Peptides against a protein of PDB entry 2AKA. Designs and how they scored, part 28

Target 1, 299 residues: chain A of PDB entry 2AKA
Amino acid sequence: MEDLIPLVNRLQDAFSAIGQNADLDLPQIAVVGGQSAGKSSVLENFVGRDFLPRGSGIVTRRPLVLQLVNSTTEYAEFLHCKGKKFTDFEEVRLEIEAETDRVTGTNKGISPVPINLRVYSPHVLNLTLVDLPGMTKVPVGDQPPDIEFQIRDMLMQFVTKENCLILAVSPANSDLANSDALKIAKEVDPQGQRTIGVITKLDLMDEGTDARDVLENKLLPLRRGYIGVVNRSQKDIDGKKDITAALAAERKFFLSHPSYRHLADRMGTPYLQKVLNQQLTNHIRDTLPGLRNKLQSQL

## One batch from the design tools (peptide; made by RFdiffusion4, then SolubleMPNN)

Design b1_p11_3_s4 (from b1_p11_3, 6 letters changed)
Fold by OpenDDE base, seed 1:
Structure b1_p11_3_s4 (fold): chain B 299 residues (1-299), chain A 11 residues (1-11)
Amino acid sequence: as target 1 above (299 residues)
Amino acid sequence: SEVEEALSLLD
């Protein structure tokens, strides 16, 4: 089986169509992090396009199954809108927002019903991620007062599954000990076997501080380690700095930083993509026999 | 069945 990620994509699509997505322990990567941890920016950097909702509050309000497929062409497709090819990624963003609002209403609530988005691009590796709502403690706008618990319960439905890898996104400019992503990961993966750490906002750390010990896997060891990334600043986003230029700046950041230069070849968004592709592929290979057996037992 | 369809994808 040469194309394991596309195979799981077909399984995800099939299970989504039959409403059984929540009951099957599919090999997948769930993306978790606090609000404003940089999750959306990481995902957009993989695609090289601005296509995710943005805002100061909760942005992701439904699970987003993001299926990246390496292709000679660039376009997006939604499972809920079969046959429509999106070539304008602004329209992709608008469709995510519209589809989210259609299900959740106008109160900025959440829904556990996934949005399935497939992106074909020459700039991506085959990779499937499940983007989950950002963890929050404070309701914004008309959100229900228990929104924190609703989000947590939703995340737990994914991250408690044994075949779920956890991409824990934590900002470096805050105390890592207070990372919502690492806390939830530690709760469901106490041995650190399923968790991949992503450290964002390395460029926003206070002068004289660095995350070297974290990135070297010495402070809070994960079996699968940590990868640092540098996302575009809000100013860069507002100024329409392209992602390609941002990726070059990220490379320069790691190469020129005294604390990170020795790690530079194992840091950054391109390296993260490669690692995730490899990790997911290997994980699928390891879990498929068990999944097949489980399905056969249900027959 | 849904299970049969899923299994068919794995063959």
Scores: peptide ipSAE 0.244, ipTM 0.877, DockQ to the pose 0.463
Fold by OpenDDE base, seed 5:
Order: sequence, then structure tokens, then C-alpha cells
Structure b1_p11_3_s4 (fold): chain B 299 residues (1-299), chain A 11 residues (1-11)
Amino acid sequence: as target 1 above (299 residues)
Amino acid sequence: SEVEEALSLLD
């Protein structure tokens, strides 16, 4: 049997090539989170490379279909520039920025037209994610006054689809009950059937507080549960701390923390990647028959 | 057609 995730990747590429955006209900994982929630760091940790745009404001301004493919070689390819292999991930970052600006201009606006990026690596599991713009409330620069609602409308095009799983990224050092990611997930998935919770910044919580109840799925229950991660700090990123070293530190954090030690084997970036691979694979298997029938009805 | 192409990928 052919690998199911690569199969869906080919479908995504085909639909993108013909200009179909969010109209098809493909089995996928949409990544949602407020600005500065740690979303970009989670994705970079999967790849083990720095390759996403960074900034204090809105960074992702177009959907990024990130297709991770396990391979003996390491390189990236964009659908919009087929045949070009990127081995320098700084150039990948620059291409994302350039392609974003080409469509949106310099006004920091958004576009619903996705960028398709495939990353081959020996360090990844097969996994496809749709990275969506971070939710914001305040326009920056020359952004339109209604940018918050434009972003929300864009997100809704993805997360309202029945075959869309939602990776809700929330920082632990903020009120989780007021998490933008969990709010939007609750709106479109009130029973918590399609949502996977990721809790970042566990290392930045106030002394004497922890997110144990959330991680144990006791506070805001999701069928698919929560996974805690520890990302590199901005200082670590600026200091060019290696992601491999950061992953080791993450493991140490969970093992040594009194509130999380008992959960350590079900926490961290490697476990998250494994869970997402498995859940996506199973989700594709469950949804493909229905998708095929839907396509056949459109002939 | 686009739909036929998509279906061919599922074969």
C-alpha cells in the first residue's frame, strides 16, 4: 500500500496547480495560534532547521502547506519553482518572504493563496501541516484596520472543513482559557473531536504554577488530548542554539519537573511529531473513501 | 479534467 501522506501531498499539489485553494475538503492538519504562541518554533523543531520568517508582528501572511517527507537526503522544494532544490534553509526563508511579498505587496497584507513547501529530510517523519497566519487583534504598520477579521475569515476557510484536524497552539504563560487557538477550535469543533492541543512556553510559567491539569486533559478536554513542548527562547535563537540541543533540553525539562515527570514520555517535540504522523495517517485512511466518492460525483 | 486528474491519483 502506498504511503497515505505522500498521496495526499500529490493531491494538494494538483489542486494548487489548478488554482483550487480551500474549496476541497482534503484530510489535513491546520495549525492555528495567536501571534507569538510558539507556532513557528514548533514547525522548525520538526525540521530541525531555521527556515520560517520571524518578526514581532504578523509573520505568516499566506497559508503555508508544509509537507515533510522522510528521505535519505535533505533539501526543500517549492511548488511555485519546480526543479529548484534548496539545501540552504536560509534561502528557504527568503523564498517564503519573497513569494509572500510578491502576492501581498509590502503592506503586510494577507492572501488566502497557499505556498506549497516540501522538505525532504532524514530527520522527519512524513507529516503535512497547513500553517496559517497568527491571530492578532492590533494592525501593525500599514495593515488594514480589519486585519484581525481578515485573518479569522481565512482560518475559517480551513478549520470549518470536516476533514480538517486542528493543531491548536497555545502558550502556557498566558491564560489558556482565553487562548485564541482554543477559542476558534471550540467554535468550529465544540465537541473537541478534531482538535489537538499543543502547549508551548511551559518553561516560562510563573513559579508555583503549572499546566498539569491541561496536559492531563482535565481542564479543557480534547478527544485527541494535549502535548506540551518546550521551544528555544528568543535568546537561544539569537545565540544560534542548535535545535538538537534544544530537544535534549526539552526532554530534560519534562523529566526533571515535578508536575510533568509522570507525563514525560507523552510530551515533547519528537512525541508530538509521532502522534501527528499517526493521527494524520489514520485520518487520511478514514476520509479517502468519502473524498473519492465526492470527486466521482463531480464528473 | 481536473477531477479526472485527481481521481487518477487515487487509483
Scores: peptide ipSAE 0.243, ipTM 0.876, DockQ to the pose 0.501
Fold by OpenDDE base, seed 3:
Structure b1_p11_3_s4 (fold): chain B 299 residues (1-299), chain A 11 residues (1-11)
Amino acid sequence: as target 1 above (299 residues)
Amino acid sequence: SEVEEALSLLD
């Protein structure tokens, strides 16, 4: 079996069509983190396009199954809009928003029903991620007061599955001991076997501080380790700063920083993408035989 | 069945 990630993509599409959201323990990577932790920026940096909803409070309100496929062409497709190819990524963003609102209404509510988005691009490795709503403590707009728990319950449907890897996104400019991502990961993966740590906002840390111990896997050790990234600032995003330029700046940041220079080749968005591709591929290889056996037993 | 369809993808 050579194309393992595309195979799981087909499984995800098939199960989504029948309304089995998180019921099946498919090998996958769930992306978790607090609001404003930088999850959307990481995903957009993989694609090299602005295509995810932005705003205050809860941005992602439905799980987004993001299927990246390496291709000579660049376009996107939604499972709910079969046959329509999107070449304008602004239209992709608008479709996500429209499809979200169609299900949740305009009250900024959430739904556990995934949106399936496939992106073909020459700039991506084969990689599938499930982007989940950001954890929050504060309801916005007309959200119910228990929105925090609704989000947590939704996340738990994914991250409690044994075949789910967890991409825990935490900002470096906040106390990592209080990271929502690492807390939920520790709750469901106490031995740190399924969790990959991503540390964002390394460029926004207070002067004289660094996250070296975390990135070296010495402070809160994970079997799969930590990868630091530097995303565009909100100002840069609003100003439509080119992602390619941002990736170059990220590389420069790690190479020039006294605390991170020695780690530079194992940091940054391109390295993260490579690691995730490899980790997911290996994970699928390890888990598919068990999944097949489980399905066979249900005949 | 849904199970049969899923298995067919794994072949």
Scores: peptide ipSAE 0.244, ipTM 0.875, DockQ to the pose 0.492
Fold by OpenDDE base, seed 4:
Structure b1_p11_3_s4 (fold): chain B 299 residues (1-299), chain A 11 residues (1-11)
Amino acid sequence: as target 1 above (299 residues)
Amino acid sequence: SEVEEALSLLD
């Protein structure tokens, strides 16, 4: 069991196929954040491709189990259409949208039924994340007035689980004390044992301000710490700026910033990927014995 | 069973 992340991927796939009747709390990382917090950009930066739905309001409307697998080849595959290899990541985006609409309808509702997407790439570390709908207070389209609570309830189904790590994505250009991601994380993980903080939009902070204290884990301490990232601007995304170039710009940002240069080697998307890979691997190792025992008790 | 299948993956 040296390849622990792939092992859990197989478990996830198996349980999804059978409707998860075994009621297992699988080790996983749930990604939480307010709308426009930068979650999608973080995930796309891991893959190095634009493949997630974009737009205003609620973009992610079903949980997306994103399984990144290091491979010599680059392609994506959905659990709901096994054998179909996607090499065009725009088609991946379209499939996510289509599959979401198939279940939720046209009213922009949400569903707790996950979409399982596996991405093979030479540019990724083995990593599985569950992307969750962004927290919002404002219904859009034909969404019900209580959509905020529906989203919250969905998130709680994941983040309350003992074996769920929480990737809390918060924008630095907003008051971090009021971060939706950090609030929900604090609610279900008051001691900060399961939460990894990601701080986005560091490049958009007001002049003369910085998030140094947060990134140094001094303001709102988390056992697993904080990692700052710089995503592409909306203009860059719309202009299809290359993610590789954006990652280089991110590195330059941290190295050149007076408040962050001393942290630069522990910041940025590549470092975040590495940390998440390690954290997830270790977490799986710690939890698998308990999972095995639980399964055995159900025979 | 689903439980047996899951256990087999953990072997």
Scores: peptide ipSAE 0.246, ipTM 0.877, DockQ to the pose 0.465

Design b1_p11_4_s1 (from b1_p11_4, 9 letters changed)
Fold by OpenDDE base, seed 1:
Structure b1_p11_4_s1 (fold): chain B 299 residues (1-299), chain A 11 residues (1-11)
Amino acid sequence: as target 1 above (299 residues)
Amino acid sequence: SELEEILESLD
């Protein structure tokens, strides 16, 4: 038997090839959050490379099926460009941008058609995430006036599926009660069974405040709990601070913080990767019998 | 098909 995550990756690729986008309820993790919530940084921290589009406003404009595969080599492959190995992750970023623009045009609109990106790396655990456009309320540039609703409709195509886990990314320096990620998660998962909370920007909280009660799962309880992470600041990104150094700083942050030191072993990007790998693997195992039966009935 | 091959591996 193949590893479960790679097996589902093959299903994702096959369904994408036949144009069956979000129709099939594949066991997967959808990443949701407001714009600038730190989603891209979390994903890049898993890979240890800068490879996602950056900027103000809407960044992700198509679903990105990010398939991380542990390997002795480091390279990326796109499903739409089979056979081409990318070893320069700047070229990966450029390809995402180009492929996005090819489908959406120049109006900064969105498309529900996924981009399938597989990254082989010795620095990753097997993990597949579906990065979704960040929720927004204000159109920017040439975006259509109803862009907020278009994004929500796109997200709902994924997060309403029973086999979809939700990685809800919320910044700690904003009122968690107003978190776009947690709001949409609560709408489709009112009992908090499918939602994993990620709290970013813990290092940017106002002095004298902390997110301890959230991280301890006491404020807004989720069955699958919360994991805090510390991403590179925009200054650090602009200053070319490498992700390895950022991960070390993240560990130091949790260990040295009076409110978080007791949670430090259950916080940070490496722990998040491990948890997501385990959660996804277990979720696939649990859903696979039903998925097989459904697929068999459709063939 | 590719889907059939994958389905066989799901057992």
Scores: peptide ipSAE 0.094, ipTM 0.797, DockQ to the pose 0.629
Fold by OpenDDE base, seed 2:
Structure b1_p11_4_s1 (fold): chain B 299 residues (1-299), chain A 11 residues (1-11)
Amino acid sequence: as target 1 above (299 residues)
Amino acid sequence: SELEEILESLD
């Protein structure tokens, strides 16, 4: 049998090619979080490359279907420009920006039309994520005053689907009870069955505070639990700190922290990748029989 | 079609 994640990737590509992008309830993981919650850093840490647009405000303005594929080679391909292999990940970033601007225009608006990006790498597990625009209340530039609601409406197109898992990214240095990611997840998944919590910025919490209760799944329980991560600081990103070094620092952080050392083997970006691969694979296995029947009835 | 081929792979 073909690997389940690559199989669903082929379905995603086929549906995108025929213009049925968002209408099918494919087993997938949607990534949600407020602006500056650390979503982009988590995704870049999976790849080990800087390749996502950066900036203030709404950076992701179209859904990004990020298909990670374990391979002996390292390169990226876009569905909208087949045959072009990107080996420079800065060019990948530029292509995302250009393709986004081509559709949304210069007003920094949003579009529900996905960008499909496949990354082949020996350093990744098979994993597909749909990165969604960051939730915000503040329009930037020429964005319409109702941009908050436009973003929410776009997110709802994904997260309301029964076969959609939700990767809810929340920063620990903000009030988690007011997390935009956890709020939207609770709205569409009130029993916490489809939501995986990611807690970023654990290294930026105030002295004397910690997120132990959250990470132990005691404060806001999710069936699929929480995983803490430590991303590069903005200074480190600007200084082009190596992601491999950052991952080592993350491991050291959890091992050395009095509140987290007992959880260290179930924390960090590498563990998150493993969990997401397993969760997605199992989820596809569970949903595939129903999906097959539905598709067969439509042919 | 590509979709049919993928469906066959689901078995």
Scores: peptide ipSAE 0.091, ipTM 0.796, DockQ to the pose 0.669
Fold by OpenDDE base, seed 3:
Structure b1_p11_4_s1 (fold): chain B 299 residues (1-299), chain A 11 residues (1-11)
Amino acid sequence: as target 1 above (299 residues)
Amino acid sequence: SELEEILESLD
């Protein structure tokens, strides 16, 4: 079987339609990280479009099952509005916001019910990611007092599953020992078997410091290693800096940095996308026999 | 069912 990711996509859609959500141990990659860690930017860089909600505080408030499908055409589809093709990615963003608000209301709460978004594009590899709400420490504004724990509980529903890979997104300009992403990953994956580390904001590190030891997998070793990326700054996003230009700047950053030059070919967003595609495909292959047996027993 | 169809495709 060659198209394993699309097959799992069909399973995800079917289970989402019946509301089973996180109860299924599907082979998948859950994206975890603190607020402002750069998760949304990584996902948008894969697509090459601005399409995710932005803002301060909790941006993602429902799990987003993002199904990237390589295609000659570019458009998006939501499972909750079948038959509607979105070609304007601003409308995609608005639909995510509207659908989120429809379920959560205006209280800035969260819901464990996923949004299923499929993006067809010539610029993507087949890849499915589950974007999860950013971890927070302090409720802001109208957020429920226990929002931190609500988010944590939601994340745990995904990352505790044996077939769930964890994309742990951590900013380099913060102490990695205090990384929310790595902390939760270590809790549920103490041997680092299911965790892929992403280090963002490498361009924002203090002068004279670098994350070389982390990226070389020497500080906090993960079986699946670390990949560094450089996302657009908030200023660049607000200024609508082209993602293609940002990807070129990312490449230049790694090539020109004394501490990262030797790692440049295994860093950056395009490399990350490739690695995730490969790892997800292999992971599905390994888990599919067990999944098949489980599903068959439920018929 | 859709699930049955998917399962058949897993073979």
Scores: peptide ipSAE 0.084, ipTM 0.792, DockQ to the pose 0.654
Fold by OpenDDE base, seed 5:
Structure b1_p11_4_s1 (fold): chain B 299 residues (1-299), chain A 11 residues (1-11)
Amino acid sequence: as target 1 above (299 residues)
Amino acid sequence: SELEEILESLD
């Protein structure tokens, strides 16, 4: 049997090619979080490259199906421009921006039509994520006044599906009990069966405070638990700090922190990648029989 | 079709 994650990738590509949106209940992980929650940094840390659009306000304006594939070579491919291999990840960023603008225009609006991006790399595990627009309450530029609800409606198309796992990204330096990510997850997954919590910005918490109770799954329990990560600061990103160095600093942070040292082996970006790979693989295995039957009935 | 090929691989 072929690898399960690549198999689902082929399904995603096939449906995207024919204009099928989020109507199919594919086994997948949807990434949700408020604007500036650290989603882009988490995804870039998986790849080890800077390749996602950055900025204030809404950045992701279309779903991004990010397919990571372990390979001996490093390059990226878009479904909308097959045959073109990108080895410069700055060009990947520019293509995401251009393709987004082509569909949404320059008004900073959103579209539910996904961008499919596949990244081959020796530094990744097989992993597919659907990056969704960051939740916001304030329209910017020429965005419609109801942009909050448009984003929410888009997210709901993904996260309400039974076979959708939810990667809920919340910053530790904000009210975790009222995080946008955890709120939407609780709405569609009230028993916490499909939600994986990611806690970012642990290094930016006020002195004397920590997120130990959350990370130990004692405050807002999820069956699949929480994983803490430390991303590069905006200054480090602007200064082009190497992601490898940042990952080493992340490891050091957890090992040296009095509140987190006992959790260090179950924290950090590398551990998150492993967990997501395993959970997605197992989830696909569990859902594949039902998926096959559903797809057959729709032919 | 591509979809049919994928479905065959699911067996």
Scores: peptide ipSAE 0.098, ipTM 0.803, DockQ to the pose 0.700

Design b1_p11_4_s2 (from b1_p11_4, 9 letters changed)
Fold by OpenDDE base, seed 2:
Structure b1_p11_4_s2 (fold): chain B 299 residues (1-299), chain A 11 residues (1-11)
Amino acid sequence: as target 1 above (299 residues)
Amino acid sequence: SELEAILESLD
């Protein structure tokens, strides 16, 4: 069952190489969320490395197809520079930035052309995610005034596909009813069949408030439910706090919190990674017969 | 081709 994700990765790479990837409804998970919702931190926590671009405004400006592969070795490879193994994840970050700038230029624009990054690690489960630009309403720098709509249009290219699961990332310290991630998910998945909710920043909620009802799937029900996570603070990120230590702190947070302790075994980044692996594997299995037939007809 | 090999593995 674990081999299904690598199989789809091979399909992704093959279609990307021939420029036909845009027309194929591959089983995948698209990651959506507002700017600063904590998407990058979740992905980095899966890998256990700091490797994604940081900054204000739109950080992700191209779709990032992040292929996590369990391996005995730890390194990264880009599809656009085959044969180069990256062992320094700071260099991975720099390559993402450089490759983004190569296509988008210096105007902080966006491009729908994906970057394909594969990370081999003994610390990951097989998992492929498509990280998408963060939704925003305010252009930064020399971005065009319609950047919000450009981002939305890009997201819609992914999330409208029937075989696309949606990882909707929402911060708990903001009004969840106004979550950009949940709004777009509701638009394209009104019955909540394809959406997995991630609630970040649970540690930053106002005193006396909690997201228990959301996490228990009682407020805005999703078939696939919600998983809460606690990421490193910006101070911790800047201070290069160890991700392993952060994951331990996350576990402690859920266990010690009166509102969440009963949910603790179904919360946190490691559990999220496991659930996503299972969800994606099952989803591939369910969609593979139809995909096979479609591909066969195109040969 | 790689695509054919992948499709074969889907059987």
Scores: peptide ipSAE 0.085, ipTM 0.801, DockQ to the pose 0.727
Fold by OpenDDE base, seed 1:
Structure b1_p11_4_s2 (fold): chain B 299 residues (1-299), chain A 11 residues (1-11)
Amino acid sequence: as target 1 above (299 residues)
Amino acid sequence: SELEAILESLD
């Protein structure tokens, strides 16, 4: 069996249709990180399009099952509106926002009900990620005072599953010892077997500092290691800097930086995408026999 | 039924 990721996509869609998506231990990658850690930017860089909600505070308020499918055509489809093909990714963003608001209301609350989005593109590898709400401490607007705990509870429903890999996104310009992503990962994966570290904002670190030891897996070792990325700045996003140009700048950053030059071939968004594709494929292969047995026993 | 079809494809 060669197309394992598409197979799991079919399972995800089927389980979502019957309301059992969160209850089953499907092989998947959950994306976790604090607010503004750069999760959305990483996902958009995979697609090469601006399509995720942006703003201050909690942006992702429902789990987003993002299914990337390599294709000769470029379009998006939502499970909740089958048959509609989106070719304008601004409309994709608007649909995510509208569908989120429809379920959560106007108070910017959260819901555990996933949004299933499939993106066909010639620029992606087959890859499925579950984007989760960013961890926060402070409620904004009309959010409930216990929003922090609601988010954590939602995340725990995913990351506690044995077949869930964890993409822990941490900004380099903050103390990694205080990383929300690494903290929650360590809580549920104390041996670091299921966690892949992503280090963002390497270009925003204080002068004279670097994350070399982290990226070399020497400071906080993970079995699956760390990958550094450089996302567009907020100024670049506001100025609508092309993602392709940003990816070129990312490559240049790693190649030219004295602390990262030797790691450059194992850094950056394209490498991250390849690693995640391989990791997910291998993980599905390893878990599929057990999953089959479990599903057969439930039918 | 769709789940059954998917299960058959898991081997």
Scores: peptide ipSAE 0.084, ipTM 0.800, DockQ to the pose 0.651
Fold by OpenDDE base, seed 5:
Structure b1_p11_4_s2 (fold): chain B 299 residues (1-299), chain A 11 residues (1-11)
Amino acid sequence: as target 1 above (299 residues)
Amino acid sequence: SELEAILESLD
């Protein structure tokens, strides 16, 4: 039998090619979080490369369907420019920015039309994520005054779908009970059946505080639980700290922290990647029979 | 079409 994640990738590409927008109920994982929650860093850590747009404002302004494929080679391909293999991930970043601007213009607006990016790498597990714009309250630059609601409406197109899993990314150094990611997840998934919690910035919490209760799934319980990660700081990024070294530091952080050492084997980016691969695979298997029937009716 | 081919693979 064909691998299930690549099969869904083909579906995603086929629908994108015929101009279908975000209204299809494909088995997928939508990534949600407030601005600066650490979403981009989590995704880059999976790939082991810097390739996503960065900035203080909204950087993701279109849905990014990120398809990770385990391969003996390392390169990226965009659906909108088939046949072009990107081996320089800086060029990948530039292409994302260019393709975003082509559709949205220069006003920093948003578009619901996805960008499909496939990354082949020996360092990844098969995994597909839909990165969504970060939730914000305040428009910046030439953004429309209702940008907050435009983003929310876009997110709702994905997260309200029954076959959509939600990767809710929340920073630990903010009030987790008031997390934008967890709020939207709770709104559309009140029983916490479709939501996976990711807690970033655990290393930036105030001294004497920790997120142990959250990570142990005791404070805001989700059926699929929480996974803590430690991303590179902006200082580390500026200092050209590579992701491999950052992952080692992350492991060390959990092992050495009094509040987290007992959870260390169920924390960190590598574990998160494994969990997401497994959960997505199982989710596809469970939804595939129903999906077949729906797709047949759309031909 | 590619979509038809994918659907066939789902059977």
Scores: peptide ipSAE 0.095, ipTM 0.807, DockQ to the pose 0.747
Fold by OpenDDE base, seed 3:
Structure b1_p11_4_s2 (fold): chain B 299 residues (1-299), chain A 11 residues (1-11)
Amino acid sequence: as target 1 above (299 residues)
Amino acid sequence: SELEAILESLD
């Protein structure tokens, strides 16, 4: 089998269509992190487009199955509106918001029902990620007081699955020991076998501090290691700074930083995308025989 | 079914 990621995409679509959502142990990567940890920016940097909802507080309120497919053309498709091709990524953002509101209402509630979004682009590697709501402790708007636990319970439905890899996104400018992403990952993956660490906001660390020990996998070891990235600032996002320019600045950051220069070739968004593509492909290969047997027994 | 078609592709 050559196209393992597209094959799993078909499974994801089929299961989503029948409302199975997180019940099946599909080989997949779930993205976890606190609110404002930089998850959305990482995903948008893969695509090279602004297309995810933004705002204060909770942004992602439903799981987003983001299926990136390398193609000569650039467009997006939603499973819930088959046949419609989106070429304007602003319209993609609006559709995510509209579809989210359709299910959750206007109270900023959450739903475990995924949105399936496929993006065809010449700028992406084949990669599927499940973007999950950001962990928070503070309800916003008219959210229920237990929203923190609702989000946590939703995340647990994904990350407790044995075939789920965990992309744990943590900001460097916060205490890593208090990282929501790493805490939940450690809870369900105590030996660090399924977790890939992403460290964002390396450019926002206090002067005289660095995350070298973390990135070298010496502080909180993960079998799959850590990858540092530098995302656009909120100011840059609001100012519609070009993602290509941001990626160049990221490369420059790692190359010029005394603490990270030696790691520069194993850092940054492009490297992260490559690693995730490889990790997911290999993971699917390893898990697919067992999945096939399970599915056959359910026919 | 779609599921059967997917399973066939897994072989």
Scores: peptide ipSAE 0.079, ipTM 0.797, DockQ to the pose 0.695

